# Peptides against a protein of PDB entry 7AL2: the designs that were tried, part 103

Target 1, 85 residues: chain A of PDB entry 7AL2
Amino acid sequence: YEIMLIRPKTIDDINYVVDQVLEESNPVILDLSFLEKESPANFKLAGEKIKQMRSNYGAEALLLSRCNDKNLIIIAPKGVSLVRK

## One batch from the design tools (peptide; made by RFdiffusion4, then SolubleMPNN)

Design b2_p30_3_s4
Fold by OpenDDE base, seed 4:
Structure b2_p30_3_s4 (fold): chain B 85 residues (1-85), chain A 30 residues (1-30)
Amino acid sequence: as target 1 above (85 residues)
Amino acid sequence: MEEAIKELEELSSKTLEELEEERKEELEKE
């Protein structure tokens, strides 16, 4: 698999994340800082999609960094474990 | 240094849902 990197700006980008996780089984490291600042509606949508992936498809989503200029989340598809050493 | 490490571990264990709830709490305090 590949690890995808993205800073979503549009609904198409959000759907791309969903496709990568569910259809391609690729982990995604995403920065939600753009949506959080520029589009409350799409930020909410992104969150709902991530929650759905966690609840219905066994994906895992962990916060990597939350600072003033970054909101980094890793989403791992089912079968890819996120392990802390 | 130990406090910084603890904070990073706490952040790295949080789900998006927990992050959203924290933001909600901050907004309610305003």
Scores: peptide ipSAE 0.050, ipTM 0.506, DockQ to the pose 0.168; fails the geometry check
Fold by OpenDDE base, seed 2:
Structure b2_p30_3_s4 (fold): chain B 85 residues (1-85), chain A 30 residues (1-30)
Amino acid sequence: as target 1 above (85 residues)
Amino acid sequence: MEEAIKELEELSSKTLEELEEERKEELEKE
């Protein structure tokens, strides 16, 4: 699999993340800082999609960093484990 | 900003701190 990196800005980007996790089984490292700042509605939408992937499809999500202009989360599809050394 | 932080925490299955503690506990059991 591939690890996708994205800083989503649009609904299309959010759907891209969903497709990568659920259809392609690729982990995604996403920076939600743009949505958090520029579009509260799309930020909430992104969150809802992440929750759905966790609840319904066994995805895992881990907050990597939260600071001023960075909001990094990794989403792993079912079958890919996130392990801390 | 507090609301955003709470939402992010809700999105995460685990925190980095929780993962670190889990790893420590596993190492102690060996």
Scores: peptide ipSAE 0.053, ipTM 0.536, DockQ to the pose 0.304
Fold by OpenDDE base, seed 5:
Structure b2_p30_3_s4 (fold): chain B 85 residues (1-85), chain A 30 residues (1-30)
Amino acid sequence: as target 1 above (85 residues)
Amino acid sequence: MEEAIKELEELSSKTLEELEEERKEELEKE
């Protein structure tokens, strides 16, 4: 699999994340800082999609970094475990 | 900002503490 990196800006970008996790089984590192600042509605939508992937498809999500200019979350599809050494 | 931060924290399915505990259990079983 590949690890995808994306800072989504549009609904199409959000749907791309969903496709990568569910259809391609690729982990995605998300930077939500743009949506958080520029579109509260799309930020909420992104959150809902993440919750749906966790609840319905066994995806996992982990907050990696939270600061003024970064909002990083990794989404792992079912079958890819997040492990801290 | 506070609402956004709270929502962000709710997105995480695992805490760092939970990950550390899972790893500890695996090491103890090896």
Scores: peptide ipSAE 0.048, ipTM 0.525, DockQ to the pose 0.321
Fold by OpenDDE base, seed 3:
Structure b2_p30_3_s4 (fold): chain B 85 residues (1-85), chain A 30 residues (1-30)
Amino acid sequence: as target 1 above (85 residues)
Amino acid sequence: MEEAIKELEELSSKTLEELEEERKEELEKE
């Protein structure tokens, strides 16, 4: 698998994240800082999609960093485990 | 923006900070 990196800006980008996790089984590290600042509606949509992937498809999500300029989350598909050291 | 921070933390099952604290506690038990 591949690890995808994205800072989503549009609904198409949000759907891309969903496709990578559910269809391609690729983990995604995403920065939600753009949506948080520029589009509250799309930020909420992104959050809903993440929650749906966790609840319905067994995806895992971990908040990596939250600061003024970054909002980093890793989403792993069901077949990929997030392990702490 | 306290409300936005709370929503973001709810997107994940744990935060990196929580995982680091759990690791610290495990090291202190040894």
Scores: peptide ipSAE 0.054, ipTM 0.533, DockQ to the pose 0.246

Design b2_p30_4_s1 (from b2_p30_4, 10 letters changed)
Fold by OpenDDE base, seed 5:
Structure b2_p30_4_s1 (fold): chain B 85 residues (1-85), chain A 30 residues (1-30)
Amino acid sequence: as target 1 above (85 residues)
Amino acid sequence: SAVDEAVDQTPVDISEEEIEKILEEIEKLE
């Protein structure tokens, strides 16, 4: 698999993340700081999509960092394990 | 927030330097 990197800024970007996780089975490392600061509606939508991927498709979603004014999260599709050391 | 409630917030042991490297790669895409 490939790990996709993105800072979503639009609904199209959010849907791209969903497609990568659910259709392509690629983990995504994403910075949600743009949506958090610029679009409360799309930030909420992103959260809803993440919750749906976890609850309905067995994805994992883990906060990596909130430092440097960023909101870095990894979403892993079912079958790709996030393992803590 | 909806995102905060949707993700596991248990702290991970990743260095700030490694996080910054990831952020730099994201920045290159823009």
Scores: peptide ipSAE 0.529, ipTM 0.903, DockQ to the pose 0.922
Fold by OpenDDE base, seed 2:
Structure b2_p30_4_s1 (fold): chain B 85 residues (1-85), chain A 30 residues (1-30)
Amino acid sequence: as target 1 above (85 residues)
Amino acid sequence: SAVDEAVDQTPVDISEEEIEKILEEIEKLE
């Protein structure tokens, strides 16, 4: 698999993240700071999509950092485990 | 927020330097 990096800015970007996790089985590291600052509606949508991936498809979602006005998260598909060492 | 409720917020043992490296790579893609 590949690990995708993105700062989503549009609904298309949000759907890209969903496709990478669910269709391509790729983990995604994403910075949600743009949506958080510029679009409350799309930020909420991103959260809803993350909840759906976790509840319906067994994805994992983990907060990595909230520093420097960023919001860094990793989303992993069911087949890729996030392990703390 | 909806995102905060959607993610595991348990602290991760990753250095600030490593986090900044990831953020820099994301910035380069734009």
Scores: peptide ipSAE 0.531, ipTM 0.903, DockQ to the pose 0.905
Fold by OpenDDE base, seed 3:
Structure b2_p30_4_s1 (fold): chain B 85 residues (1-85), chain A 30 residues (1-30)
Amino acid sequence: as target 1 above (85 residues)
Amino acid sequence: SAVDEAVDQTPVDISEEEIEKILEEIEKLE
């Protein structure tokens, strides 16, 4: 698998993340700071999509950092485990 | 927020330097 990096800015970007996790089985590292600042509606949508991936498809989603004015999250598909050292 | 409620918020052992490197890679894409 590959780890995808993205700062989503549009609904198309959000759907890209969903596709990478569910169809391509690739983990995604996201910076959600743009959506949080610029689009409350799309920020909410991103959260709903993350919940759906966790609840319905066994994905994991972990907060990495809220520092440096960013909102960094990793989403891993089922079968790719996030393991703490 | 909806995102905050959607993710696991248990602390991770990642240095600020490592976070900065990830952010740098994201910046390179733009």
Scores: peptide ipSAE 0.528, ipTM 0.902, DockQ to the pose 0.909
Fold by OpenDDE base, seed 4:
Structure b2_p30_4_s1 (fold): chain B 85 residues (1-85), chain A 30 residues (1-30)
Amino acid sequence: as target 1 above (85 residues)
Amino acid sequence: SAVDEAVDQTPVDISEEEIEKILEEIEKLE
């Protein structure tokens, strides 16, 4: 698999993340700081999509960092385990 | 927030340097 990196800014970007996780089975590391600051509605939508991927498709979603004025999260598809050392 | 409720917030042991490198790579994409 590939690990995709993105700072989503639009609904299309959010849907891209969903597609990567569910259709391509690629983990995604994303910075949600733009949405958090600029679009409360799309930030909420992103959260809803993450919940849906976890609940319905067995994805994992883990907060990596809130430092440096960013909001870094990894979403892993089912079958790719996030393991803590 | 909706995102905070959607993600596992258990602390992870990743160095700030490594986090910054990831952020730099994301920045390069823009």
Scores: peptide ipSAE 0.530, ipTM 0.903, DockQ to the pose 0.928

Design b2_p30_4_s2 (from b2_p30_4 with E4D D16E L18E D20E M23L D24E D27E)
Fold by OpenDDE base, seed 2:
Structure b2_p30_4_s2 (fold): chain B 85 residues (1-85), chain A 30 residues (1-30)
Amino acid sequence: as target 1 above (85 residues)
Amino acid sequence: SAVDEAVDQTPVDISEEEIEEILEKIEELE
């Protein structure tokens, strides 16, 4: 598999993340800071999509880094485990 | 890179409760 990197700015970017996790079975490292600052509606949508992927498809989601200018999350598909050592 | 930015913090699980709290706060701002 591949690990995708993205800082979503549009709804199309959010859907790209969903497609990578659910259709391509690729983990995604995403920075939600742009949406958080520029579009509350799309930030909410992104959160809802993450919730749906976890609840309905067995995806995992971990916060990697949080500060004023970044909100980094990794989303892993069901077939890829996130392990803390 | 996003990977480089993440190495300085220990990853934590995002619970459903935490997601719902974030969504609630966003909704209150709308």
Scores: peptide ipSAE 0.028, ipTM 0.544, DockQ to the pose 0.067
Fold by OpenDDE base, seed 4:
Formats: sequence, structure tokens, C-alpha cells
Structure b2_p30_4_s2 (fold): chain B 85 residues (1-85), chain A 30 residues (1-30)
Amino acid sequence: as target 1 above (85 residues)
Amino acid sequence: SAVDEAVDQTPVDISEEEIEEILEKIEELE
């Protein structure tokens, strides 16, 4: 698999993340800081999509960093485990 | 937020340097 990196800015970017996780089975490291700052609606949408991927498809979603300017998350598709050491 | 509720928020030991490298790489790919 590939690990995709993205800072989503549009709905198309959000859908890209969903496609990578569900269709391509690629983990995605994403920075949601742009959406959080610039589009509350799309930020909410992104969260809803992540919830759906976890609930319906067995994806994992882990917060890597959260502060005022950073919102880094990794989403792993089912079959790619996130392991803490 | 909806995003906060959607992710596992257990702390992960990743250095700020590693985080900045990831962010830089994301920017380079934009």
C-alpha cells in the first residue's frame, strides 16, 4: 500500500481521502487545520466521513497532533493496523 | 467537534520535528 499525505481544502479532497481509504486501501495522513479554520461545514463533514469509515468499514483513525494550528490524523483502512510502541 | 469525536485521541509519542516533516511533505505535494 501507499501512505497518502493531504491537507484537504475542498469537498473533493475529503472525497479523495474516503476513496483512498475505502477503495484503494491506502492509509492517509491528513492535516485538517485548513478545514477547521476556513470551513466549519466541511470540517464537520470530514469528521462525519471519518466516523462512517470507522463504524461501517473498520477503519482506524488516530490523532497524531492537535494544537491551535495543527490537526494531524492518520486514517488506516481495515487490514492496516496502527500499533503503539 | 465532529472530528474530535471521530478519532482516537490517545497521545502518540511523535516529535514535533517529525510532525513538521510530515507537514512540509504535505505542502510539497499540494
Scores: peptide ipSAE 0.075, ipTM 0.551, DockQ to the pose 0.869
Fold by OpenDDE base, seed 5:
Structure b2_p30_4_s2 (fold): chain B 85 residues (1-85), chain A 30 residues (1-30)
Amino acid sequence: as target 1 above (85 residues)
Amino acid sequence: SAVDEAVDQTPVDISEEEIEEILEKIEELE
């Protein structure tokens, strides 16, 4: 698999994340800081998609970094396990 | 692809508990 790194800014970017996780089975590291600041509606949409992938498709989502200027998350598809060492 | 900008940040700590806090924050936008 590939690991995708994206800072989504548009709905198309959000849908790209969904496609990568569900259709391509690729983990995605995403920075939500742009959406959180610039588009509350799309930030909400991104969150809804993450919740749906977790609840309906067995995806995992973990926070990698959260501070004043970071909102970094990894989403792993069902076939890829996130392991804490 | 629909990729706009690559992530250029160093992760600090990972936690399922912390992601739940973010999801709760997103829920509060409703």
Scores: peptide ipSAE 0.027, ipTM 0.525, DockQ to the pose 0.048
Fold by OpenDDE base, seed 1:
Structure b2_p30_4_s2 (fold): chain B 85 residues (1-85), chain A 30 residues (1-30)
Amino acid sequence: as target 1 above (85 residues)
Amino acid sequence: SAVDEAVDQTPVDISEEEIEEILEKIEELE
């Protein structure tokens, strides 16, 4: 698999993340800071999609960093575990 | 970029419950 990096800016980007996790089985490291600042509606949508992937498809999500200009999350598909050493 | 910096980041030690609370707060945004 590949590890995808993205800072979503549009609904298409959000759907891209969903596709990478659910269809391609690729982990995604994403920065939600753009949506958080520029589109509350799409930020909400992104959160809903993450919850759905966790609840319905066995994805894992982990916060990597949170600050004023960064909101980094890794999402792993079912079958790829996130392990802290 | 901020996304590229994630490669050098270490995960924040938060519980699944705390993650769910964060995601719920996101969902509550209008």
Scores: peptide ipSAE 0.026, ipTM 0.539, DockQ to the pose 0.086

Design b2_p30_4_s3 (from b2_p30_4, 10 letters changed)
Fold by OpenDDE base, seed 5:
Structure b2_p30_4_s3 (fold): chain B 85 residues (1-85), chain A 30 residues (1-30)
Amino acid sequence: as target 1 above (85 residues)
Amino acid sequence: SEVDEAVDQTPVDISDEELEKIYEEIDKLE
């Protein structure tokens, strides 16, 4: 698999993330800081999609970095385990 | 890129409750 990196800015970007996780089974590292600052509606949409992938498709999500200008999250699809060393 | 940055804290599981709290904080600022 591949690890995808993206800072979503549009609904198309959000749907790209969903496709990578669910259809391609690729982990995705997201920076949600743009949506959080520029589009509360799309930020909420992104969060809802993450919740749906966790609840319905067995995805895992970890917060990697959270500060004033960062919101870094990794989403792993079912079959890819996130392991702490 | 904006996502090609160092991890500067211990990774933490994100619960649905934690995501909801983020939504609430944004709502408070609106």
Scores: peptide ipSAE 0.096, ipTM 0.606, DockQ to the pose 0.094
Fold by OpenDDE base, seed 1:
Structure b2_p30_4_s3 (fold): chain B 85 residues (1-85), chain A 30 residues (1-30)
Amino acid sequence: as target 1 above (85 residues)
Amino acid sequence: SEVDEAVDQTPVDISDEELEKIYEEIDKLE
């Protein structure tokens, strides 16, 4: 698999993340800071998609870094476990 | 890089409740 890195800016980007996780089974490291600042609606949508992937598809999501200009989350698809060492 | 910096931090599982709290705070500002 590949680890995708993205700072989503549009709904298409959000759907890309969903596709990577659910269809391609690729982990995604994403920065939600753009949506958080520029589109509260799309920020909420992204969050809802994350919740859906966790609740319905066995994805895991971990917060990596949170500050004023960063909101970094890793989302792992079912089959790729996030393990702390 | 930003990614490298984040990877070195302690990862925390983000619950639905935590996500909602973030949304609520953003909603207050926007």
Scores: peptide ipSAE 0.079, ipTM 0.585, DockQ to the pose 0.096
Fold by OpenDDE base, seed 3:
Structure b2_p30_4_s3 (fold): chain B 85 residues (1-85), chain A 30 residues (1-30)
Amino acid sequence: as target 1 above (85 residues)
Amino acid sequence: SEVDEAVDQTPVDISDEELEKIYEEIDKLE
């Protein structure tokens, strides 16, 4: 698999993240800071998609960093484990 | 890099409750 890195700015970017996790089984490291600041509606949409992937498809999501200019999250598809040593 | 800095921090599971709180604060500012 590949690990995708993206800072979503549009609905197309959000759908791309969903496709990577559910169809391609690729983990995604994403920064939601742009949507959170510039598009509350799309930020909410992204959050709903994350909830759906966790609830219905066995995805795992962890917050990596949250500050003034970053909202970094990793989403792992079912079958890819997030492990700390 | 941003990823390198983040991996040194404690990862936190994002709960649905935490996401809802963020949504509520955004709604108040609109």
Scores: peptide ipSAE 0.030, ipTM 0.543, DockQ to the pose 0.080
Fold by OpenDDE base, seed 4:
Structure b2_p30_4_s3 (fold): chain B 85 residues (1-85), chain A 30 residues (1-30)
Amino acid sequence: as target 1 above (85 residues)
Amino acid sequence: SEVDEAVDQTPVDISDEELEKIYEEIDKLE
């Protein structure tokens, strides 16, 4: 698999993340800071999609960094485990 | 890129309690 990196700015980007996780089985590291600042609606949509992937498809998600200028999350598809060493 | 800069951080081990807080924060994204 590949690890995808993205800072989503549009609904198309959100759908890209979903496709990578569910269809391609690729982990995604994403920065949600743009959506959080510029589009409350799309930020909510992104969060909803992440929750759905966790609840319905066995994905895992971790908040890697939350500070003034970033909102960094990793999403792993089912079959790729996020493990604390 | 901005994403590259965002992920350029020192890896940190987290406790189980911290992990629980992370999932709570993820739920708040809705």
Scores: peptide ipSAE 0.084, ipTM 0.627, DockQ to the pose 0.052

Design b2_p30_4_s4 (from b2_p30_4, 10 letters changed)
Fold by OpenDDE base, seed 2:
Structure b2_p30_4_s4 (fold): chain B 85 residues (1-85), chain A 30 residues (1-30)
Amino acid sequence: as target 1 above (85 residues)
Amino acid sequence: SAVDEAVDQTPVDISEETIEKILEQIEKLE
């Protein structure tokens, strides 16, 4: 698999993240700062999509950094474990 | 926030420099 890096800015970007996790089985590292600042509606949508991937498909979602205007998250598909060392 | 409620917020041991390097790579893709 590949690890995808993205700062989503549109609904298309959000759906791209979903496709990478669920269809391509690629982990994704996201910076959600743009959506948080520029589109409350799409930020909420991103959160809903993350919840759905966790609840329905066994994805993991872990906060990496949350300070100031940063919001860095990793989403891993089922079968790719996030392990703390 | 909606996203905060959607993710595992258990603290991770990653340096600020490593986080910044990841953010820089994201910026380079735009």
Scores: peptide ipSAE 0.632, ipTM 0.924, DockQ to the pose 0.906
Fold by OpenDDE base, seed 4:
Structure b2_p30_4_s4 (fold): chain B 85 residues (1-85), chain A 30 residues (1-30)
Amino acid sequence: as target 1 above (85 residues)
Amino acid sequence: SAVDEAVDQTPVDISEETIEKILEQIEKLE
């Protein structure tokens, strides 16, 4: 698999993340700071999509950092384990 | 927030330097 990196800014970007996780089985590292600041509606949508991926497809979603004015999250498809050490 | 409720917030021990390197790579993509 590949690890995709993105700072989503649009609905298309959010859907891209969904496609990467569910269709391509690629983990995605996201910075959600733009959506959080600029679009409460799309930020909410992103959260809903993450919940759906976790609930319906067994994805994992882990907060990596809230520092540096960023909101860094990793979403991993089922079969790619996120291990804390 | 909806995102906060959607993600696992169990603390992860990642160095600030590593986080900043990741953020730098994201920035370069824009």
Scores: peptide ipSAE 0.631, ipTM 0.923, DockQ to the pose 0.911
Fold by OpenDDE base, seed 3:
Structure b2_p30_4_s4 (fold): chain B 85 residues (1-85), chain A 30 residues (1-30)
Amino acid sequence: as target 1 above (85 residues)
Amino acid sequence: SAVDEAVDQTPVDISEETIEKILEQIEKLE
């Protein structure tokens, strides 16, 4: 698999993340700071999509950092385990 | 927020330097 890196800015970007996790089985590291600052509606939508991927498809979603005015998260598809050291 | 409620917030052992390197890579792609 590949690890995708993205700072989503649009609904198309959010759907891209969903497609990478569910269709391509690729983990995604994403910075949600743009949506948090610029679009409350799309930020909410991103959260709803993350919940759906976890609840219905067995994805994991882990907060990495809120430092440096960023909001960094990793989403892993079912079959890719996030393991703590 | 909806995102905060959607993700696992248990602490993870990642250095600030590593976080900055990840952010640097994201910036390079834009």
Scores: peptide ipSAE 0.630, ipTM 0.923, DockQ to the pose 0.923
Fold by OpenDDE base, seed 5:
Structure b2_p30_4_s4 (fold): chain B 85 residues (1-85), chain A 30 residues (1-30)
Amino acid sequence: as target 1 above (85 residues)
Amino acid sequence: SAVDEAVDQTPVDISEETIEKILEQIEKLE
């Protein structure tokens, strides 16, 4: 698999993340800081999509960092396990 | 927020350097 990196700015970007996780089975590391700051509606949508991927498709979603005005999250598809040490 | 509720916020022991490297890569894509 590939790990996709993105800072989503649009609904299309959010759907791209969903496609990568669910259709391509690629983990995504994403910075949600733009949406959090600029679009409360799309930020909410992103959260809803993440919740759906976790609840319905077995994805994992983990907060990595909120430093430097970023909101860094990793989403892993089913079959790619996130392990803490 | 919906995102806060959607993600696991249990702290992860990742160095600031590693986080910065990831952020740098994201910046390069824009």
Scores: peptide ipSAE 0.633, ipTM 0.924, DockQ to the pose 0.929

Design b2_p30_5_s1 (from b2_p30_5, 15 letters changed)
Fold by OpenDDE base, seed 3:
Structure b2_p30_5_s1 (fold): chain B 85 residues (1-85), chain A 30 residues (1-30)
Amino acid sequence: as target 1 above (85 residues)
Amino acid sequence: DEEKTRAFAEELGLELVGYENGKPVYLGRP
């Protein structure tokens, strides 16, 4: 599989993330700093999509960093485990 | 900012599972 890195800005970008996780089974590293600052509605949508992927499709998500410049999370599809040691 | 980080994690549905190097770890399992 591939690991995707994206800083989504639009609904199309959010749907691209969903496709990568659910259809392509690729982990995605997301920078949500743009959505959090510029579009509360799309940030909420992104959060809903992440929660849906977890509850319905067995995805996992881990917060990597939260600061003014970058809000990084990784979303892993079913079959790829995020392990904390 | 710990409060901003907590709010961010809450919006994404992540839970506090511990601390590493003094920083909180937020994780969302299926």
Scores: peptide ipSAE 0.761, ipTM 0.952, DockQ to the pose 0.895
Fold by OpenDDE base, seed 1:
Structure b2_p30_5_s1 (fold): chain B 85 residues (1-85), chain A 30 residues (1-30)
Amino acid sequence: as target 1 above (85 residues)
Amino acid sequence: DEEKTRAFAEELGLELVGYENGKPVYLGRP
């Protein structure tokens, strides 16, 4: 599989993330700094999609870093485990 | 900023599961 890196700016980008996780079974590293700053509505939508992917499709998510420049999380599809050592 | 980080994690539905090197770890399992 591939590991995708994306800084979503639009709803299309958010849907792309969903497609990568659910349809392509690719982990996605997300930088949510743009949405958090520029679109509270789309940031909320992104959060809802992430919660849905976890609740309904067995995805996992981990916060990697939160700062003004980058808000990084990784979303892993079902079958790819995030392990903390 | 701990408060901003907590708010961010909450919006994404992540839970505080511990600390690593003094930093909080936020994780969302299925």
Scores: peptide ipSAE 0.761, ipTM 0.952, DockQ to the pose 0.924
Fold by OpenDDE base, seed 4:
Structure b2_p30_5_s1 (fold): chain B 85 residues (1-85), chain A 30 residues (1-30)
Amino acid sequence: as target 1 above (85 residues)
Amino acid sequence: DEEKTRAFAEELGLELVGYENGKPVYLGRP
């Protein structure tokens, strides 16, 4: 599989993330800093999509870094485990 | 900012699961 990197700015970008996780089974590292700053509505939508992917499709999500520069999370599809050592 | 980080994690539905190097770890399992 591939690991996708994206900083979503639009609903299309959010849907792309969903497609990568659910349809392509690719982990996605996404920077949510743009949405958090520029579009509270789309940021909320992104959060809802992430929660849905977890609750309905077995995805996992981990906060990698949150700061003013980048808001990085990784979303892993079912079958890819995020492990803390 | 700890509060901003917490709010961010909450919006994404992530839970505080511990600390590493003094920084919180937020994780969302299925």
Scores: peptide ipSAE 0.761, ipTM 0.952, DockQ to the pose 0.920
Fold by OpenDDE base, seed 2:
Structure b2_p30_5_s1 (fold): chain B 85 residues (1-85), chain A 30 residues (1-30)
Amino acid sequence: as target 1 above (85 residues)
Amino acid sequence: DEEKTRAFAEELGLELVGYENGKPVYLGRP
């Protein structure tokens, strides 16, 4: 599998993330800084999609870093586990 | 900023599961 890196700016970008996780079974590293700053509505949508992927499809999510210009999380599809050691 | 980080994690449905190097760890399991 591949690990995707994306900084979503549009709904199409958000749906791309969903497709990568659910259809391609690829982990995705997301920078949500653009949505958080520029579109509260799409930021909320992204959050809803992440919660849905977890609750309905067995995805996992981990916050990697949060700051003013870069908000990084990783979304792992079912079958790829996020482990803390 | 702890408050902004907590708000961010809450929006994504992540939970505080511990601390590493003094920083909070937020994780969302299925």
Scores: peptide ipSAE 0.761, ipTM 0.952, DockQ to the pose 0.925

